# Peptides against a protein of PDB entry 4Z5W, part 246

Target 1, 305 residues: chain A of PDB entry 4Z5W
Amino acid sequence: IPDVFLELNKLWYFSAQSNLFNGEMPRSLSNSRSISLLSLRNNTLSGQIYLNCSAMTNLTSLDLASNSFSGSIPSNLPNCLRLKTINFAKIKFIAQIPESFKNFQSLTSLSFSNSSIQNISSALEILQHCQNLKTLVLTLNFQKEELPSVPSLQFKNLKVLIIASCQLRGTVPQWLSNSPSLQLLDLSWNQLSGTIPPWLGSLNSLFYLDLSNNTFIGEIPHSLTSLQSLVSKENAVEEPSPDFPFFKKKNTNAGGLQYNQPSSFPPMIDLSYNSLNGSIWPEFGDLRQLHVLNLKNNNLSGNIP

## One batch from the design tools (peptide; made by RFdiffusion4, then SolubleMPNN)

Design b2_p30_8_s3 (from b2_p30_8, 10 letters changed)
Fold by OpenDDE base, seed 4:
Structure b2_p30_8_s3 (fold): chain B 305 residues (1-305), chain A 30 residues (1-30)
Amino acid sequence: as target 1 above (305 residues)
Amino acid sequence: GYITSVDPDEVPRKSISEEELLEKLKKLNS
């Protein structure tokens, strides 16, 4: 990428995604005062990620996903006072979330999916201080760690939480009950155990629940049959979505499904591939907005309602 | 399947020349 961004004083949006750019980010780009949206995802860029946040005062969105960057997560990113969205997926950091992210008040959407992030306890302890954090994607990290259950963890504005395919141990954490605006929860493909907690049914905005491919036991909480978002058409308030899309991996077919917004996901309860027992509640029939109920590969018994 | 923020099958799609990029940047700066 040429080092010409100093001259581009009106450049507001720069997307050069899905090219074959290599080398480091140009210094002038890292110092751009005009750029608001920067996407260099899906290239072969390398070196340390560095942004001069004192210069990049207009930066609102950063997508550097799927690059060959190395080293630490840039600890100075919280100094980018307008930076809302970060996609650092598929960057092999082998690092912990910087402590400085406690001060990242502008942050609304963060993804580190498949970025070799370590220490989930520290990560969540840090990120809970991000008062505006609505979307958090941490899939394919924290391998074989324990999902913290510390009740003091508070993500008050969290709407989307995805921590899938981490081989995480532990239980569904009680601190998630402190996120009353939670709309989408994916904890699939872990080693989570215990029972599915009844308080999940109190998350009135929760329309997408994936707990599949875990080791959950006990009965399906009856409270899941009363998820308000699945009973009634809430006016889909067009909520600000992250600037990065979501992708759901298909188990059988090549190609991920792209979802541009959380609302594009079909309303779903997936509890498949667990050790759940008991009956299927007939009251699942009250969930008029539910598109997908997946209960396969459990120990359920009784009548199909 | 699980959710991510990137296409699991995403590959680099196209190489663009420096000249093409410069032209694009000039256009975006106008």
Scores: peptide ipSAE 0.436, ipTM 0.853, DockQ to the pose 0.882
Fold by OpenDDE base, seed 1:
Structure b2_p30_8_s3 (fold): chain B 305 residues (1-305), chain A 30 residues (1-30)
Amino acid sequence: as target 1 above (305 residues)
Amino acid sequence: GYITSVDPDEVPRKSISEEELLEKLKKLNS
């Protein structure tokens, strides 16, 4: 990428995604005063990620995903006072989330999906201080760690939580009950155990629940038949979505499905590939907005309603 | 399948020339 951004004093949006750019980010780009939206996703950029937050006063969105960056997560990003959305997926950091992220009040959407992030306990302890955090994607990190169950963890404004395919141990954490605005929860492809907690049915905005491919036991909580978002057609207020799309991996080697907004996901309860027992509640028929109910590969018995 | 924020099958496209990039940047700056 040419080092010409000093002259581009009106450049507000720069997307150079999927262009096979290599080398380091130009210094003039890291010092751009005009850029609000920056996407360099899906290139071969390398070196340390550095942004001069004192210069980049208009930066609101940063997508550096799928690059060959190395080194630490930039600890100075909280100084980018307008920065709302960060996509750092598929950057091999091999690091913990910086302590400085406790002060990241502008942050609304964060992804570290498949970024070799370590220490989930520290990560969640830090990120709970981000008062404006609505979307958190931590898929493919924290290999075989324990999902913390500390009740003091609070993500008050969290709407989308995705911590899938981490081989996490533990139980469904009660601190999620402190997130009453939660709309989408994906904890699939872990080693979570215990019972599915009944309080999940109290999350009135929850329309997408994936607990598949875990080691859950016991009965399906009857309270899941009362999920308000699945009973009644709430006018899904188009809430500001992250500036990055979501992708659902297919079990087949076929390409992932792209979802531009959380609201684009079909309303779903997936509890498949667990050790759940008991009956399928006939009251699942009350979930008139439910598109997908997946209960396969469990120990369920009785009549199919 | 599980959700991510990146296409698992996303492959980088062909590189644009520096000249093409500069032209694009000039247009965006105008």
Scores: peptide ipSAE 0.448, ipTM 0.863, DockQ to the pose 0.878
Fold by OpenDDE base, seed 2:
Formats: C-alpha cells, sequence, structure tokens
Structure b2_p30_8_s3 (fold): chain B 305 residues (1-305), chain A 30 residues (1-30)
C-alpha cells in the first residue's frame, strides 16, 4: 500500500478488503486524522499493528482481520477515544488481551475470533470493564481452558456473546445472568458440562441460543419455554450492529453463511449433540417466534409434542 | 456450526494495481 495518506486529508472511509496487499501498513495511514472507517481485511499485511491514536482522532471502526500481522495486540488502542468496533479475527497474536483494555470505554464491538488469544479468565476480567461493550466474539481461542464462573463478572450491556469452538471446560457461567440484554449466545463446540441452568429462561431478549456439541446432562429447563423474545415479537429497537459481519460455519463443506447483523439470525434454540434426558416440553409450542428447535442426538425420551 | 466474524472460506478475490488504488483514493478524497 503506497504511503500517500498525508495528502488525503478528506478521506474518511478506506476499504481495501480482499486484495493481495503485503508489507506493513503505511505510516501515513497510521497517522491519518481524517479516517473514521478503516478496513484492510483479507490481505497479506505483516509486521506490528501500529496506530497513532493521538493523530487518528476520527477513527471509529477498525477491521484488520485475516492478515499476517505479528507481535502483540496494540495496547494503545484505548487511546483512540472514538474507536467503537474492532475486528482482529484470524490474526495470529499468540497473546493475552492487554490490561489497557480495561480503559476501553469507547469499545462497543470486539472480535478476536481465531486469533490465538490465551487466558480466557484474564480476557473476561479485563473486558468486563468496557462499559459500552455489546458484541464480543472470541471463537476459536482459549483451547482447552476453563470458562470462568466467577459471579462477580459483569457484562451489563452485552447483547452478543460468542465463545464457540474453544474446547472450553466448565459450566454455563452464572455471571451471564448479569447480562439481561443478551440476545445471542453461542457456546457451541466446547466441553461444557453440568445442567443447563433454568435462569437462561429469564433472559427476556435471548432469541438465539446455541449450546450444541457440549456435554450437558439432565433435563431441558422448562423455563426455556418462556423466553419472552420467542413468545412475542418484541419491538426490537434496531440497535447499531457491529461494523463487521458474522459467519456461521456449516457442518457440511458448504461455505459459511454471512449475517450482516445479529437480527439476521433465525430465532433458534440448539441443544443438539449433548447428553440431555427427560421429555421434550410441549410448551415449546408457545414459542411462536422460534424458527429452529434442534434437540437431536440427546438421550431424550417420551412423546414428541 | 458455530459463529465467527470471518468467513472460513474467505480468500483474496482481486489484486488491484497501485495506480488503480491511487485513483480510487483520489476519488474518495474529492
Amino acid sequence: as target 1 above (305 residues)
Amino acid sequence: GYITSVDPDEVPRKSISEEELLEKLKKLNS
């Protein structure tokens, strides 16, 4: 990428996605005062990620996903006072989240999906201080770690939590009950155990629940038949979606499905591929907004309602 | 399947020349 951004003093949006750009990010770009939205996703950019936050005062969105960057996560990003959205997916950091992210008050949406992030306990302890954090994607990290169940963890404004395919151990953490605005939860493809907690049914905004491919036991909580978002059409206030899209991996070799916003996901309860027993509650029929109920590959018995 | 923020099948689709990029940048700066 040419180092010409000093002359581009009116440039507010720069997207050069899905090209073959290599080398380092140009220094003039890292010092741009005008850029608000920066996306260099899906290139072969390398070196250390550096942004001069004192210069980049207009930066609101950063997408550097799927690049060959090396080194540490930039600890100075919280100094970018307007930075709301970060997509660092598929960057091999091999690192922990910086402690400085405790001060990241502008942060609303963060993805480190498949970025070799380590220490989930530290990550969640740090990120709980981000008061404006609504979307958190941590898929394909923390391999074989334990999902912390510390009741003091609080993500009060969290709407989307995705921590899938981490081989995480533990149980569904009680601290999620402190996130009453949670709309989408994906904890699929882990090694989570215990029972599915009844308090999940109290998350009135929860319309998408994926607990599939775990080791859950016991009965399906009857309280899941009372999920308010699935009983009635809430006037979902169109909340600002993350600037990065979501992708659902298909179990078949068919390409991933793209979802531009969380509301594009079909309302779903997926509890498949567990060790759940007991009956299927007939009251699942009361969930008029539910599109997908997947209970396959469990130890369920009785009548199908 | 599980959710991510990247397409697992995403590959670089196009190469643009430096000249084409410069032209695009000039247009975005106008």
Scores: peptide ipSAE 0.440, ipTM 0.834, DockQ to the pose 0.887
Fold by OpenDDE base, seed 5:
Structure b2_p30_8_s3 (fold): chain B 305 residues (1-305), chain A 30 residues (1-30)
Amino acid sequence: as target 1 above (305 residues)
Amino acid sequence: GYITSVDPDEVPRKSISEEELLEKLKKLNS
């Protein structure tokens, strides 16, 4: 990428995703006062990520995903006072979330999917201080760590939480009950155990629940038949979606399906590939908004309602 | 399947040349 951005003082949006750009980010780009949206996703950019937040006063969205950046996560990003969305997926940081992110009040959406992030306990302890955080994607990190169940963790404004395919141990964390606005929860492809807690049915905005491919035991909580978002068409407030899309990998051999907004996901309860027992509640028939109920590969018995 | 923020199978598509990028940037600045 040429170092010409000092001359581009009117450049508000720069998207150069899915190219073959190599080398480091040009210094003029890292010092751009005009850029609000920066996407360099899916290139071969390398070196340390450096942004001059004192200069980049208009930066609102940053997508550097799928690049060959190395080193630490930039600790100064919270100084970018208007920065709301960060996508750092598929960058091999081999790092922890910086402590400075406790002060990241502008942050609304964060993804570190498959970025070799370590220490989930520290990450969640830090990120809970981000009061405006609505979307958190941490898939393919924290390999074989324990999902913290510390009740003091509070994500009050969290709407989308995705921590899939981490081989995480532990149980469904009780601190999620402190997130009453949660709409989408994906904890699939972990090693989570215990019972599915009944309080999940109290999350009135929860329309997408994926707990598949874990080691959950016991009965399906009857309270899941009372999920308000699945009983009635609540006007899904079209909340501002993250500036990055979501991808769901259905099959190992197929490309990921792109979803531009969380609302584009079908209303779903997926509890498949666990060790759940008991009956299928007939009251699942009350979930008139439910599109997908997946209970396959469990130890369920009785009649199909 | 699980959800991510990047297609796990995303391969760099045909790149815009640096020249083409410069031309686009010039057009945006005009």
Scores: peptide ipSAE 0.424, ipTM 0.781, DockQ to the pose 0.829

Design b2_p30_8_s4 (from b2_p30_8, 12 letters changed)
Fold by OpenDDE base, seed 4:
Structure b2_p30_8_s4 (fold): chain B 305 residues (1-305), chain A 30 residues (1-30)
Amino acid sequence: as target 1 above (305 residues)
Amino acid sequence: SYILSVNPDEVPRKSVSLEELLKKLLELNK
């Protein structure tokens, strides 16, 4: 990418997704005062990620996913006072979340999916201070670590939590009960054990639950048959106000990037590939909004309702 | 009617991008 963006005083949006851009991120982009959305995803960009947050006062969204960036996670990102969304998926950092992220009050959506992030305990302890954090994706990190169960962890505004494919040990953490706005929980493909906690059925906004491919034991909590978001449409989960304003603009389709609508996450309960026992509750039939119930590869018995 | 799947071989879920996740959430709320 040429280093010419300082002359573009009206550049509010720059997207160069899925190209063959190489080298470092242009310094003119790193110093842009006008840019609000920067997406450089799926390129071959390298070097350290550096953003001059004192200059980038309008930056609201950053997507650098699927690049060859190296070095540390930029600790100064919390100084980007309007930065809401960060996608750092598939960047091999081999790092911990910076302590500075405790101050990241503008942060609403964060992905480090497959970014070689380490120390889940520190990551969650830091990120709980992000009072506006709604979406957190940490899939394919923290390999074989223990999912912290510390009751003091509080993600009050969390709507989406995905921590899949980490080989995480531990249990479904009680601190998730402090997230009453939780809509989507994916803890699949871990080594989580114990019972599925009944309080999951009290998460009235939870429409998508994936606990598949773990080592859960005991019965399916009957409270899962009472998930309000799956009983009626009237309890339809308040739209996570997409801090991606771009999905609301019909007219950004001019650039031929048919983002194939990835098949909508169907309202789903997936408990497959565990060691669950007991019966399938007939009251799953009351979940009129449920599209997928996956209970395969368990020790369940009795009649299929 | 929901789909009760009792059949094997779910491929490990590909890491969903934040963008794909947000799109899917928006589609469910429509």
Scores: peptide ipSAE 0.006, ipTM 0.351, DockQ to the pose 0.034; fails the geometry check
Fold by OpenDDE base, seed 2:
Structure b2_p30_8_s4 (fold): chain B 305 residues (1-305), chain A 30 residues (1-30)
Amino acid sequence: as target 1 above (305 residues)
Amino acid sequence: SYILSVNPDEVPRKSVSLEELLKKLLELNK
């Protein structure tokens, strides 16, 4: 990309997605005072990510996903006082989340999907201080780490949590009970063990639950038949979606399905590919808003309701 | 299946020429 953006004093939105731009991010773009939305996703940009947050006072959204950037996560991003959404998916950092992110009060949506992020304990300990954080996507990181179950962790405003395909060990963390606004939980394709906790059924806004492809044992909690968002059509306040789309990877070679907002996901409970036993509760029939119930490849017995 | 914030099958595709992009940016700055 040419270094000509200093002349663009009225540049509010810059989108150059899905191109073949190479080299470093232009310094003139890194110093733009007018830019609010910056998307350079799916290019061949390289080098260190640098943003002059003291100059970029209007920056609200940053999408640099699917680039060849290297090095550390920019520790100065919390100084971008209006920055709400960050998509750093498919950037191979091989790094931890910076301690400076404790001060990232403007942050509402963060993705590091497949970004070689390490130390999930430190990541969650840092990110819990982001009081406005609503969407957190950490899929394909933290290889074989333990999912921390420290009850002191608090994500009070969290609506979307996705930590899939990390080979994580541990149990369903009790600190998620401190997230009463949780709408979507994906912990699929891990090595999580123990029982599915009954308190998951108390998450009244939870309409999408994926615990599939783990090592869960015991019975399905009866409390899942009383998930309020699946019993009644609450007026889901159309909350502002993240500025980045979601993609559901199918197990088939068919391309990922795009979902532009969390509300575009079909209401689902997926507990498939575990070691769950006992009965299928007939009261799953009371979940009138449920589109997908997947209980296959378990040790369930009794009558199919 | 699991959820990502990036298309796993996404390949860089030239959607706009650099010249066309620069021209559009210059038009937005007038």
Scores: peptide ipSAE 0.379, ipTM 0.742, DockQ to the pose 0.815; fails the geometry check
Fold by OpenDDE base, seed 5:
Structure b2_p30_8_s4 (fold): chain B 305 residues (1-305), chain A 30 residues (1-30)
Amino acid sequence: as target 1 above (305 residues)
Amino acid sequence: SYILSVNPDEVPRKSVSLEELLKKLLELNK
């Protein structure tokens, strides 16, 4: 990309997604004082990501997803004091989250989907310090690691947590009970074991639960029949969504479905492809807002209510 | 199915050239 952006002193939004831009990100972009929204998603940009956060004082959103960047995650990003949204999906970092992210108070939405991120324990220990973090997407990382169940982990403002397809071991982490604002949880396509904990039914804002394709055992917790967001049409306060869309990967060769907001997901409980036993609770009929109940491929018995 | 923040099937499209984009940006800043 030509280094001509120094002359664009009024440029507040730059979106050049789905192009064939190659080489390094121009230094003029990395030093722009005017840019608030920067998207270079789905290009062939390479080299190390460098941003001059002291110059980029207006930067609020950064999307560099689906590029050929390499090296470390930029440790100086927390110095971008207005930076709220980061999408680094499909960048092969082969790295850990920097310790400096403990200081990332402006951060509201973070994605590293399919970015070869390592050490989930360190990642969660760091990111819990991001007090404004609402959306965290870590799908296709941490291969065969253990999902930490450290009760001291606290994500107080977390609304969307997606850690799917990591082959993670462990149990449903108890620290999620400290996230009362959780709306969407996807832990599907892991190797999680144990029972589904009853305290999940106390998450009054939880309208989307995917625990499918794990190794869960025991009964379906009856408390899931009392999920308040699925019983009553509470006004889902459409809080500001992340500047990046979500994609649901279908098992069929059809491209992923795009969802621009978490609220665009149908209210769902998916517990399919586990080893759950016992009966289907008749009280699932009380979940009037539930669109999808998927319990297939379990060891359930009795009558279908 | 599981959720991502990127389209797994996203391929760089033949979109607007950098030159055309730069021309448009320069026009918007005049």
Scores: peptide ipSAE 0.377, ipTM 0.755, DockQ to the pose 0.793
Fold by OpenDDE base, seed 3:
Structure b2_p30_8_s4 (fold): chain B 305 residues (1-305), chain A 30 residues (1-30)
Amino acid sequence: as target 1 above (305 residues)
Amino acid sequence: SYILSVNPDEVPRKSVSLEELLKKLLELNK
């Protein structure tokens, strides 16, 4: 991209997604004082990501997903005092989250989907300090690592947590019980084991639960039949969605489904492809807001209610 | 199926020429 953006003093929004732009991000764009929303998604941009946070005082959203950027995650991003949303999906960093992200108080939505991020323990330990963090997407990272179960981890304001397809080992971490505002949890396509914990049913805002394609054992917690968000409509607090869409990868060669907001996901409990046993609770019938109950490919017995 | 923040099948498609984009941006700045 030519370095011609210095003259664009009124540029609030720049979107040049789904093009064939190559080379480095223009320095003039990296120094823009007026820009609030920057999207260069789905290009062939390369080199190191550099943003002059002291100049970019209006930057609120950054989408650089699906580019050929290299090097470290920019450690200075917390200095962008208005930066709320970051989409770094499909950028192959081969890196850890920088320690500076402990100070990232403006951060509300972060995605590293398929970004070759390493060390999930360090990542979660750092990101727990982001007090405004509501959406965290870490799918296709941390390959074969262990999901930390450290009870001291605390994501108080977390609404959307997606850590799918990481081949993660461990159990459903008890520190998630400290996230009472959690609405969407996807831990699917891992190697998680143990029992599904009963405290998941205490997450009164949880309307989407995907634990499918793991190695969970034991009975389905009866407390899942009392998920308040699935009993009544009254608790759907529409919070500001991230400036990036979600994509559900279909198992068929048909393209992924796009969801513009977390609220666009159908209310779902997916426990399929585990080793769960016991009965299907008839009280799942009380979940009047539930659109999808998927219990297939388990060791369940008895009558289907 | 699992959730991502990027379309896994997304391929770069030239929707607008860089020249046309730059012209449009320069017009917005007049």
Scores: peptide ipSAE 0.399, ipTM 0.753, DockQ to the pose 0.775; fails the geometry check

